Peptides against a protein of PDB entry 7MKK. Designs and how they scored, part 5

Target 1, 71 residues: chain A of PDB entry 7MKK
Amino acid sequence: SMKEKVKAKLVEIRKFVPFIRRVRIDFQDTLSKVQGHRLDALVNLLDREDVSMSSLNKIEVIIDKLRTRFN

## One batch from the design tools (peptide; aimed at target 1 A41 R69 F70)

Design b1_p11_2_s1 (made by RFdiffusion4, then SolubleMPNN; from b1_p11_2, 5 letters changed)
Fold by OpenDDE base, seed 1:
Structure b1_p11_2_s1 (fold): chain B 71 residues (1-71), chain A 11 residues (1-11)
Amino acid sequence: as target 1 above (71 residues)
Amino acid sequence: SLDEELDSFFS
């Protein structure tokens, strides 16, 4: 079901939460306040259980961009 | 909204 697919996707995306948190901390002095806020919001979003597949797909793209920018 | 927040990461 779509619900099961969302849950599976969420599990996979959550594997990157430590990475996002690391970026937030390691680059805290470099990131603007708004960038820091966005990363915090991203982590908080991934703590939720009611995330849509559309959102998860967007988050995946964001993570790829972060990986490119912040190793 | 959360969706707007996510969109803010995109160019």
Scores: peptide ipSAE 0.133, ipTM 0.722, DockQ to the pose 0.184
OpenDDE base, seeds 2, 3, 4, 5: peptide ipSAE 0.129, 0.127, 0.126, 0.126; ipTM 0.718, 0.720, 0.719, 0.718

Design b1_p11_2_s2 (made by RFdiffusion4, then SolubleMPNN; from b1_p11_2, 6 letters changed)
Fold by OpenDDE base, seed 5:
Structure b1_p11_2_s2 (fold): chain B 71 residues (1-71), chain A 11 residues (1-11)
Amino acid sequence: as target 1 above (71 residues)
Amino acid sequence: SLDDELDSFFS
């Protein structure tokens, strides 16, 4: 079911939460206030249980971009 | 909204 697929996708994406937190901290002085806020919001979103597949797919792309820039 | 925040990452 779509519900089970969302749960599985969320589990996989949550594996990158430590990476996102590390980017936020390591580059805190480089990031603008807006950029920092966006990363905080991203982590907070991944703590939620009511996230859609559409949102998770967008988050996956964002994580890929972060990995490219901050690897 | 959550979608607006996510869309901000795509400029």
Scores: peptide ipSAE 0.136, ipTM 0.728, DockQ to the pose 0.186
OpenDDE base, seeds 1, 2, 3, 4: peptide ipSAE 0.131, 0.135, 0.135, 0.135; ipTM 0.731, 0.729, 0.726, 0.728

Design b1_p11_2_s3 (made by RFdiffusion4, then SolubleMPNN; from b1_p11_2, 6 letters changed)
Fold by OpenDDE base, seed 5:
Structure b1_p11_2_s3 (fold): chain B 71 residues (1-71), chain A 11 residues (1-11)
Amino acid sequence: as target 1 above (71 residues)
Amino acid sequence: SLEEELDEFFS
């Protein structure tokens, strides 16, 4: 079911939360306040249980770009 | 949306 697929996708994306948190901390002095807020919002979004498949697909693309920029 | 804002930041 779509519900099961969403759950599986969320589990996979959540594996990158420690990486996102590390970027937020390591580059805190370089990032603007709004950039830091965006990273915090990303982590908070991944803590939710009501995220749609559409949102998860978009988040996956964002994480790929994050990995490219911040190793 | 939040996703669009984040995408713009990391583009």
Scores: peptide ipSAE 0.095, ipTM 0.707, DockQ to the pose 0.223
OpenDDE base, seeds 1, 2, 3, 4: peptide ipSAE 0.093, 0.092, 0.092, 0.094; ipTM 0.707, 0.707, 0.705, 0.706

Design b1_p11_3 (made by RFdiffusion4)
Pose (drawn by RFdiffusion4):
Parts: C-alpha cells; sequence; structure tokens
Structure b1_p11_3 (pose): chain A 71 residues (1-71), chain P 11 residues (1-11)
C-alpha cells in the first residue's frame, strides 16, 4: 500500500516549497552558504517523485524545524 | 546524509 502512501505525503508536503524558498531568500543574510545549498537541494528534491518515504519523514521534521527556527 | 546534516544544523 505504500506505493501511493508516498504520493499523498509529497502532495501535502509540496505546499511548503514556497515557504522554504522564502526562508532561503529573506535570510540569505543570516544563514551560511552550506545552509543555502542544502536548502536549495531540498527544493530540487521535493520537485522529484522518486522520493523515498524514509526521506519524506526526514523532510517533515526538517520543515517543522524551520517553521519554528524562522517564522 | 545531507538531510541529516541539515537537520543537525537546524537544531
Amino acid sequence: as target 1 above (71 residues)
Amino acid sequence: DWLDELLEELE
């Protein structure tokens, strides 16, 4: 059943791509280069669909961790 | 993993 279980989470979870993109730009003045890079690769990855469930769970937390370190 | 490194950096 997992096959789909992914597509669902990716759908919901893609609603934060703009939020991340904003975090990267507004605070390019606050964060390191390697933080800027990994935040871009995060966007680039959420744009694909060969995305593991095990990575989406890691992405939900990494997002909860920036809904509260910023914002 | 770079996702793990990003998580550590955000914590």

Design b1_p11_3_s1 (made by RFdiffusion4, then SolubleMPNN; from b1_p11_3, 4 letters changed)
Fold by OpenDDE base, seed 1:
Structure b1_p11_3_s1 (fold): chain B 71 residues (1-71), chain A 11 residues (1-11)
Amino acid sequence: as target 1 above (71 residues)
Amino acid sequence: SPLDELLEMLS
């Protein structure tokens, strides 16, 4: 079911929460307030249980791009 | 900035 797929996807994406938190902290002084807030919001979103598959797919793309830029 | 563009995808 879509519900089970969402849960599985969320589990996989949550593996990168520590990475996102690390980016937020390591670059805190160079990020604008808006950028920092958006990263915080991203982490908070992944703490929720009601994230849509559409949102998770977008988040996956964002994380991939972050990993490339912040290796 | 590139980060703004990336994070804007969530809006």
Scores: peptide ipSAE 0.089, ipTM 0.703, DockQ to the pose 0.196
OpenDDE base, seeds 2, 3, 4, 5: peptide ipSAE 0.085, 0.074, 0.088, 0.086; ipTM 0.700, 0.693, 0.702, 0.699

Design b1_p11_3_s2 (made by RFdiffusion4, then SolubleMPNN; from b1_p11_3, 3 letters changed)
Fold by OpenDDE base, seed 4:
Order: structure tokens, then C-alpha cells, then sequence
Structure b1_p11_3_s2 (fold): chain B 71 residues (1-71), chain A 11 residues (1-11)
């Protein structure tokens, strides 16, 4: 079901939450307030259970770009 | 900034 697919996708994406948190902390002094807020919001979004598949697909792309930029 | 543009889609 779509519900099962969303849950599976969310589990996989959540594996990158520690990475996102590390980016937020490691670059805290260089990130703008807006950038920091958006990273915090991203982590908070992934803590929710009511995230759509569309949002998860977008988040996956964003995480890939973060990995490229922030190693 | 580039990071702002990347994360803007989530808002």
C-alpha cells in the first residue's frame, strides 16, 4: 500500500537525520539564521509521521545535494 | 543563498 511505501521511505530518509544535525552544528557559525532555521525545520519534518510521498521524494533530492556540498 | 534555494521547496 501507499502507506507502507511511505513508512519504508521515511525509515530510509531518517537514516540521514544525524548527518543533517551534524551539518547544522558544524556550520552553525557560518550559516545564516534562515539557513539554520530551514535545517532545523527539515529535521523536525522528518520526526513527523504524516509526511507525504511527494515531500519525501523532494527531501531525498535535498539530502543528496547536501551530501555533495557538505561531504 | 544556494542552501536557501535548496530548502525553500520544503516550506
Amino acid sequence: as target 1 above (71 residues)
Amino acid sequence: SPLDELLKELE
Scores: peptide ipSAE 0.125, ipTM 0.720, DockQ to the pose 0.226
OpenDDE base, seeds 1, 2, 3, 5: peptide ipSAE 0.125, 0.120, 0.125, 0.123; ipTM 0.719, 0.715, 0.720, 0.707

Design b1_p11_3_s3 (made by RFdiffusion4, then SolubleMPNN; from b1_p11_3, 3 letters changed)
Fold by OpenDDE base, seed 1:
Structure b1_p11_3_s3 (fold): chain B 71 residues (1-71), chain A 11 residues (1-11)
Amino acid sequence: as target 1 above (71 residues)
Amino acid sequence: SELDELLEELS
């Protein structure tokens, strides 16, 4: 079911939460205040259970961009 | 959304 797919994808995306947190801290002085806030919001979103597949797909792209830019 | 804005900045 779509519900099960969302849960599975959320589990996979959550594997990157430590990375996102590291970016937020390690590059705190490089990031603008708004960028920092958005990363915080991203982490907070991933702590929720009610995340849509659409959001998860967007988050996956964001994580790929973070890996390219900050890793 | 904030996600869209973040994506825009990082894209």
Scores: peptide ipSAE 0.082, ipTM 0.709, DockQ to the pose 0.908
OpenDDE base, seeds 2, 3, 4, 5: peptide ipSAE 0.077, 0.079, 0.078, 0.067; ipTM 0.709, 0.707, 0.709, 0.717; seed 3 fails the geometry check

Design b1_p11_3_s4 (made by RFdiffusion4, then SolubleMPNN; from b1_p11_3 with D1S W2E)
Fold by OpenDDE base, seed 2:
Structure b1_p11_3_s4 (fold): chain B 71 residues (1-71), chain A 11 residues (1-11)
Amino acid sequence: as target 1 above (71 residues)
Amino acid sequence: SELDELLEELE
């Protein structure tokens, strides 16, 4: 079901939460206040159980870009 | 949304 697909994708994306937190801290002096806040919001969003597939797809793209930029 | 804005900054 779509519900199960969402749950599975959420589990996979949550594996990157430690990475996102690391970016937030390691690059705190480089990131703008707005960028830092957005990363915090991203982590908070991934703590929720009601994230849509659409949001998860966008988050996946964001994480890919973070991986490219911040290694 | 904040996600959209973050995405735009990273593009």
Scores: peptide ipSAE 0.086, ipTM 0.717, DockQ to the pose 0.908
OpenDDE base, seeds 1, 3, 4, 5: peptide ipSAE 0.085, 0.084, 0.082, 0.078; ipTM 0.714, 0.717, 0.714, 0.699; seeds 3, 5 fail the geometry check

Design b1_p11_4 (made by RFdiffusion4)
Pose (drawn by RFdiffusion4):
Structure b1_p11_4 (pose): chain A 71 residues (1-71), chain P 11 residues (1-11)
Amino acid sequence: as target 1 above (71 residues)
Amino acid sequence: EIDELLDEIEF
């Protein structure tokens, strides 16, 4: 059943791509280069679909961790 | 590689 279980989470979880892209631009002045890069690769990854469930769970937390470090 | 990248993301 997992097969799909992914698609669903990726759909919901893609609503934050604009939020991330905003964090990366507004605060390019606040964060390191390696933080800018990993934040970009995060957007690039959320744009694919060969994404593991084990990684989406890591992504939900990384997102909860920037809904509260910023915003 | 993706898992390592995601584990390294900190703010």

Design b1_p11_4_s1 (made by RFdiffusion4, then SolubleMPNN; from b1_p11_4, 5 letters changed)
Fold by OpenDDE base, seed 1:
Structure b1_p11_4_s1 (fold): chain B 71 residues (1-71), chain A 11 residues (1-11)
Amino acid sequence: as target 1 above (71 residues)
Amino acid sequence: SVEELLDSIDF
């Protein structure tokens, strides 16, 4: 079901939370305050269970961009 | 909104 797919996707995306936290800390001085705030919000969002597949797909793209820029 | 937040990310 779509619900099960969302749950599975969420589990996979959550694997990157430590990476996002690391970027937030290691590049705190490089990031603008608004960028830092957005990363914090992103991490908090991933603690939720009611994230849509659309949102999860967007987050995946964001993570890819973070990996390109900060790793 | 969540969508607006995600759309605002510019990394």
Scores: peptide ipSAE 0.681, ipTM 0.934, DockQ to the pose 0.864
OpenDDE base, seeds 2, 3, 4, 5: peptide ipSAE 0.680, 0.679, 0.680, 0.681; ipTM 0.934, 0.934, 0.934, 0.934

Design b1_p11_4_s2 (made by RFdiffusion4, then SolubleMPNN; from b1_p11_4, 4 letters changed)
Fold by OpenDDE base, seed 1:
Structure b1_p11_4_s2 (fold): chain B 71 residues (1-71), chain A 11 residues (1-11)
Amino acid sequence: as target 1 above (71 residues)
Amino acid sequence: SVDELLDSIDF
């Protein structure tokens, strides 16, 4: 079911939470205040269980961009 | 909204 797929996707995306946290800390001085807030919000969002597949797909793209820029 | 937040991220 789509519900099961969302749960599985969320588990996979959550594997990158430590990375996002590291970017937030390691590049705090490079990031704008707004960018920092957005990363904080992103981490908080991933603590939730009610995230849509559409949102998770967007988050995956964001993580890919973070990996390219900050890793 | 969640989508607006995600769409605003410019990394």
Scores: peptide ipSAE 0.672, ipTM 0.934, DockQ to the pose 0.822
OpenDDE base, seeds 2, 3, 4, 5: peptide ipSAE 0.669, 0.670, 0.669, 0.671; ipTM 0.933, 0.933, 0.933, 0.933

Design b1_p11_4_s3 (made by RFdiffusion4, then SolubleMPNN; from b1_p11_4, 5 letters changed)
Fold by OpenDDE base, seed 2:
Structure b1_p11_4_s3 (fold): chain B 71 residues (1-71), chain A 11 residues (1-11)
Amino acid sequence: as target 1 above (71 residues)
Amino acid sequence: SVEELLDSISF
């Protein structure tokens, strides 16, 4: 079901939370304040259970961009 | 909103 797919995707995306946190801290001086705040908000978002598949797909793209630029 | 947050994230 779509619900189960969302759950599975969320589990996979959450594996990147430590990476996002490290980017936020390690590059704090490089990131603008608003960028840092948005990364904090992104981490907080991933604590929720009501994230849509559309949002999760967008988050995956964001993580890929973070990986490309910061690691 | 969540959508606005995600759409606003850029580097």
Scores: peptide ipSAE 0.707, ipTM 0.938, DockQ to the pose 0.947
OpenDDE base, seeds 1, 3, 4, 5: peptide ipSAE 0.706, 0.706, 0.706, 0.707; ipTM 0.937, 0.938, 0.937, 0.938

Design b1_p11_4_s4 (made by RFdiffusion4, then SolubleMPNN; from b1_p11_4, 3 letters changed)
Fold by OpenDDE base, seed 5:
Structure b1_p11_4_s4 (fold): chain B 71 residues (1-71), chain A 11 residues (1-11)
Amino acid sequence: as target 1 above (71 residues)
Amino acid sequence: SVDELLDSIEF
């Protein structure tokens, strides 16, 4: 079901939370304050259970961009 | 909103 697919996707995306946290810390002085705050909000979002597949797909793209730019 | 937050994340 779609519900099960969302849960599975969320589990996979959550594996990148440590990476996002490291980017936030290691590049704190490079990132603007608003960029840092948005990364914090992204991490907090991934603690939620009501994230849509559409949102998860956007998050995956964001993670790919983080990986390209920061490691 | 969640989507607005995600759409705003740029580097």
Scores: peptide ipSAE 0.713, ipTM 0.939, DockQ to the pose 0.919
OpenDDE base, seeds 1, 2, 3, 4: peptide ipSAE 0.712, 0.710, 0.710, 0.711; ipTM 0.938, 0.938, 0.938, 0.938; seeds 1, 4 fail the geometry check

Design b1_p11_5 (made by RFdiffusion4)
Pose (drawn by RFdiffusion4):
Structure b1_p11_5 (pose): chain A 71 residues (1-71), chain P 11 residues (1-11)
Amino acid sequence: as target 1 above (71 residues)
Amino acid sequence: ELEEDLEELFE
């Protein structure tokens, strides 16, 4: 059943791509280069669909951790 | 902390 279980989460979890992109730009002045990079690769990844469930769970937390360190 | 969290994602 997991097959799909992914698609669903990716759909919901893609609503934050603009949020992340905003965090990257507004605070390019606050964060390191390696933070800028990993935030971009995060966007690039959320744009694909060969995405593991085990990584989406890591992404939901990586997002909860930016909804509160910024915003 | 942010760099550690992002490193754990890309490990």

Design b1_p11_5_s1 (made by RFdiffusion4, then SolubleMPNN; from b1_p11_5, 7 letters changed)
Fold by OpenDDE base, seed 5:
Structure b1_p11_5_s1 (fold): chain B 71 residues (1-71), chain A 11 residues (1-11)
Amino acid sequence: as target 1 above (71 residues)
Amino acid sequence: DLDEELDSFFS
């Protein structure tokens, strides 16, 4: 079902939460206030259970961009 | 709004 697919995708994306947290802290001095807030919001979003597949796909793209920019 | 926050990463 779509619900099962969303759950599986959420589990996979959550594996990157430690990475996102590291980016937020390690680059805090070089990130703008708004960029820091966006990363915090991203982590908080991944703690939710009512995230759509569309949102999860967007988050996956964001994580890929973060990996490219921040090692 | 969650989608608005996500869209901010692409602008």
Scores: peptide ipSAE 0.129, ipTM 0.723, DockQ to the pose 0.178
OpenDDE base, seeds 1, 2, 3, 4: peptide ipSAE 0.125, 0.123, 0.122, 0.125; ipTM 0.718, 0.714, 0.715, 0.717

Design b1_p11_5_s2 (made by RFdiffusion4, then SolubleMPNN; from b1_p11_5, 7 letters changed)
Fold by OpenDDE base, seed 4:
Structure b1_p11_5_s2 (fold): chain B 71 residues (1-71), chain A 11 residues (1-11)
Amino acid sequence: as target 1 above (71 residues)
Amino acid sequence: DLDKLLDEFFS
């Protein structure tokens, strides 16, 4: 079912939460307040169980770009 | 930049 696919995708994306948290901490002094808040919001969103597949796909793109810049 | 990247999602 679509519900099961979303759950599986969420599990995969959640594997990158530690990475996002690391970026937030490592660059805390150089990130603007808005940037920091958005990263925090991204982590908080991934703690939810009602995230759509479209949102998860967008988050995956963001994580890929973060990995390119912050590795 | 990061602002644009995050804005794509949060806008």
Scores: peptide ipSAE 0.165, ipTM 0.770, DockQ to the pose 0.827
OpenDDE base, seeds 1, 2, 3, 5: peptide ipSAE 0.157, 0.151, 0.133, 0.140; ipTM 0.755, 0.750, 0.738, 0.741; seed 3 fails the geometry check

Design b1_p11_5_s3 (made by RFdiffusion4, then SolubleMPNN; from b1_p11_5, 6 letters changed)
Fold by OpenDDE base, seed 5:
Structure b1_p11_5_s3 (fold): chain B 71 residues (1-71), chain A 11 residues (1-11)
Amino acid sequence: as target 1 above (71 residues)
Amino acid sequence: DLDKELEEFFS
């Protein structure tokens, strides 16, 4: 079902939360307030249970860009 | 929109 697919996708994307948190901390001194807020918002969004598949697909693209920029 | 804000950051 779509519901189970969403749950599975969310579990996979959540594996990157520790990485996102490290980026937020390691680059805190160089990030603007708005940039820091955006990273915090990303983590907070992944902590929710009511995220749609559409949102999860967009988040996956964002994480890919994050990994490219902050490796 | 959160998605738009995040995409702008990593563009």
Scores: peptide ipSAE 0.077, ipTM 0.707, DockQ to the pose 0.217
OpenDDE base, seeds 1, 2, 3, 4: peptide ipSAE 0.072, 0.075, 0.071, 0.077; ipTM 0.698, 0.707, 0.699, 0.707

Design b1_p11_5_s4 (made by RFdiffusion4, then SolubleMPNN; from b1_p11_5, 7 letters changed)
Fold by OpenDDE base, seed 1:
Structure b1_p11_5_s4 (fold): chain B 71 residues (1-71), chain A 11 residues (1-11)
Amino acid sequence: as target 1 above (71 residues)
Amino acid sequence: DLDELLDSFFS
């Protein structure tokens, strides 16, 4: 079911939460207030269980961009 | 707003 697929995708995306938190901390002095807030919000978003597949796909792209920018 | 947050990363 779509619900099961969403849950599975969420589990996979959540594997990157430690990475996002690390970026937030390691680059805290470099990140603007807005960028820091966005990362915090992203982590908070991933704590939710009602995230849609479309949102998860977008988050995946965001994470890929973060990986490119921050290694 | 989640959509706004996500969109902000693509701006």
Scores: peptide ipSAE 0.147, ipTM 0.729, DockQ to the pose 0.182
OpenDDE base, seeds 2, 3, 4, 5: peptide ipSAE 0.145, 0.145, 0.144, 0.145; ipTM 0.727, 0.725, 0.726, 0.728

Design b1_p11_6 (made by RFdiffusion4)
Pose (drawn by RFdiffusion4):
Structure b1_p11_6 (pose): chain A 71 residues (1-71), chain P 11 residues (1-11)
Amino acid sequence: as target 1 above (71 residues)
Amino acid sequence: DEMLDELEEDL
């Protein structure tokens, strides 16, 4: 069943790509280079579909952790 | 995965 279980989560979870992109730009002045890079690679990854479920769960948390460190 | 763990630590 998991096969699809992914697609669904990637769909919902792609609604934050603009949010991440905003965080990266507005606060390029606040965050390190290695934070800028990893935030970009995060966008680039959410743009693919060979994405593991184990990684989407890591990404939901990472997002919860920037909905509250910023915003 | 390593990069995602490092990003989580950074946050």

Design b1_p11_6_s1 (made by RFdiffusion4, then SolubleMPNN; from b1_p11_6, 4 letters changed)
Fold by OpenDDE base, seed 1:
Structure b1_p11_6_s1 (fold): chain B 71 residues (1-71), chain A 11 residues (1-11)
Amino acid sequence: as target 1 above (71 residues)
Amino acid sequence: DKELDELLELL
């Protein structure tokens, strides 16, 4: 089902939470206040269980961008 | 989604 697909993808995306947290901390002085806030919100969003597939797909792109910019 | 869209723009 779509619900099970979302749950499975959420599990996979959550594997990157430690990376996102690390970027937020290590680059805190480089990130703008807005960027920092958005990363905090992203981590908080991934703690939820009601995230849509659309959101998860966007988060995947965000993670790819973070990996490109921040290793 | 709005916040994610903004983050996509900022990064």
Scores: peptide ipSAE 0.389, ipTM 0.871, DockQ to the pose 0.920
OpenDDE base, seeds 2, 3, 4, 5: peptide ipSAE 0.386, 0.384, 0.383, 0.383; ipTM 0.871, 0.870, 0.870, 0.870

Design b1_p11_6_s2 (made by RFdiffusion4, then SolubleMPNN; from b1_p11_6, 5 letters changed)
Fold by OpenDDE base, seed 4:
Structure b1_p11_6_s2 (fold): chain B 71 residues (1-71), chain A 11 residues (1-11)
Amino acid sequence: as target 1 above (71 residues)
Amino acid sequence: MDELDELLELL
């Protein structure tokens, strides 16, 4: 079902939560307050079970941008 | 999360 696909994608995206947390800490002084707040909100969003496939696809692009910028 | 699009633009 679509619900099962969303759950599977969420499990895969959650593997990057430690990386997002690390970027937030290691680059805290170089991030704007707004960027820092949005990274915190992103981590909190990934703790939820009610995340849409559209949101998960956007989060995947965000993770790829973070990897490009922050290694 | 409505802030995802704005985060995508800022990174």
Scores: peptide ipSAE 0.287, ipTM 0.835, DockQ to the pose 0.877
OpenDDE base, seeds 1, 2, 3, 5: peptide ipSAE 0.278, 0.283, 0.279, 0.286; ipTM 0.829, 0.833, 0.831, 0.834

Design b1_p11_6_s3 (made by RFdiffusion4, then SolubleMPNN; from b1_p11_6, 4 letters changed)
Fold by OpenDDE base, seed 4:
Structure b1_p11_6_s3 (fold): chain B 71 residues (1-71), chain A 11 residues (1-11)
Amino acid sequence: as target 1 above (71 residues)
Amino acid sequence: MEELDELLESL
């Protein structure tokens, strides 16, 4: 089902939460206040179970951009 | 959702 696919993708995306947290901390002085807030919100979103497939796809792109910019 | 879009565009 779509629900099962979303749950499986959420499990995979959650593997990057430690990386997102590390970027937020290590680059706190480089990030704008608003970027820092958005990263915090992203981590909080990934703690939820009611995340859409559309959101998860966007989060994948965000993670790729973070990896490119922040190693 | 809105915050994700804004984050995506800011990176």
Scores: peptide ipSAE 0.452, ipTM 0.882, DockQ to the pose 0.940
OpenDDE base, seeds 1, 2, 3, 5: peptide ipSAE 0.447, 0.442, 0.444, 0.441; ipTM 0.881, 0.879, 0.881, 0.880

Design b1_p11_6_s4 (made by RFdiffusion4, then SolubleMPNN; from b1_p11_6, 5 letters changed)
Fold by OpenDDE base, seed 4:
Structure b1_p11_6_s4 (fold): chain B 71 residues (1-71), chain A 11 residues (1-11)
Amino acid sequence: as target 1 above (71 residues)
Amino acid sequence: MEELDQLLEEL
């Protein structure tokens, strides 16, 4: 079902939470306060079970951009 | 989460 696909993608995206937390800490002085807050809010969103597929697809693109810029 | 769209634009 779509619900099962969302749950599977959420499990895969959660594997990047340690990386997002690392970027947030290591680049805290380079990131704006607002960008830092948005990364914190993104991590908190991934702790939820009610995340949409559209949000998970956006988070995947954000992770790819973070990898390109910060790794 | 509106902040995701804003973060996606800024990166």
Scores: peptide ipSAE 0.642, ipTM 0.920, DockQ to the pose 0.889
OpenDDE base, seeds 1, 2, 3, 5: peptide ipSAE 0.642, 0.640, 0.635, 0.642; ipTM 0.918, 0.918, 0.918, 0.919

Design b1_p11_7 (made by RFdiffusion4)
Pose (drawn by RFdiffusion4):
Structure b1_p11_7 (pose): chain A 71 residues (1-71), chain P 11 residues (1-11)
Amino acid sequence: as target 1 above (71 residues)
Amino acid sequence: EFLDELLEELE
């Protein structure tokens, strides 16, 4: 069943890509380079579909962690 | 790897 279980989460979880992209730009003045990079690679990854479930769960948390460190 | 590092940095 998992096969799909991914697609669903990636769909819902892609609604934050603009949010991330905003966080990266507005606060390029606040965050490190290695934070800028990892935030980009995060975007680039959410753009693919060979994405593990185990990584999407790590992404949901990473996103909850920036809905509250910023915003 | 980088997702774990990013999580640590954000916490």

Design b1_p11_7_s1 (made by RFdiffusion4, then SolubleMPNN; from b1_p11_7, 3 letters changed)
Fold by OpenDDE base, seed 5:
Structure b1_p11_7_s1 (fold): chain B 71 residues (1-71), chain A 11 residues (1-11)
Amino acid sequence: as target 1 above (71 residues)
Amino acid sequence: SELDELLKELE
């Protein structure tokens, strides 16, 4: 079901939460205040259980960009 | 959307 697919996708995306947290801390001096806040909000969003597949797909793209920018 | 606004600065 779609619900099961969303749960599976959320589990996979959550594997990157430690990476996002590391970027937030390691590059705090480089990031603008708003960018730092966005990263915090992104982590908080991934702690929720009501995230749609559409949202998860967008988040995956953002994580890929973070990996490119911040190694 | 809320997500688009939230993630805009990271794109």
Scores: peptide ipSAE 0.085, ipTM 0.700, DockQ to the pose 0.651
OpenDDE base, seeds 1, 2, 3, 4: peptide ipSAE 0.084, 0.082, 0.082, 0.079; ipTM 0.700, 0.711, 0.711, 0.706; seed 3 fails the geometry check

Design b1_p11_7_s2 (made by RFdiffusion4, then SolubleMPNN; from b1_p11_7, 3 letters changed)
Fold by OpenDDE base, seed 1:
Structure b1_p11_7_s2 (fold): chain B 71 residues (1-71), chain A 11 residues (1-11)
Amino acid sequence: as target 1 above (71 residues)
Amino acid sequence: DFLDQLLEELS
């Protein structure tokens, strides 16, 4: 089901939460306040269980971009 | 939303 697909993808995306938190902390002085806040919000979103597939797809792209920019 | 904004900033 779509619900199960979403849950499975959420589990996979959550594997990157430590990375996102690391970027947020290590580059706090480089990031703007609003960018830092958005990364915090991203982590908080991934703590939820009601994340849409659309959001998860966006987050996947975000993570790829973060990896490119921040290792 | 903030995800779209973040995507734009990182693009």
Scores: peptide ipSAE 0.787, ipTM 0.953, DockQ to the pose 0.916
OpenDDE base, seeds 2, 3, 4, 5: peptide ipSAE 0.784, 0.783, 0.783, 0.785; ipTM 0.952, 0.952, 0.953, 0.953

Design b1_p11_7_s3 (made by RFdiffusion4, then SolubleMPNN; from b1_p11_7 with E1D E11S)
Fold by OpenDDE base, seed 1:
Structure b1_p11_7_s3 (fold): chain B 71 residues (1-71), chain A 11 residues (1-11)
Amino acid sequence: as target 1 above (71 residues)
Amino acid sequence: DFLDELLEELS
């Protein structure tokens, strides 16, 4: 089902939460306040269980871009 | 939303 697909993808995306938190902390002085807030919000979103597939797809792209920019 | 904004900033 779509619900199960979403849950499976959420599990996979959550594997990157430590990375996102690391970027947020290690680059706090480089990031703007709003960028830092958005990363915090991203982590908080991934703690939820009601994340849409659309959001998860966006988050996947975000993570790829973060990896490119911040290792 | 903030995800779209974050995507744009990182693009």
Scores: peptide ipSAE 0.770, ipTM 0.950, DockQ to the pose 0.913
OpenDDE base, seeds 2, 3, 4, 5: peptide ipSAE 0.768, 0.766, 0.768, 0.767; ipTM 0.949, 0.949, 0.950, 0.950

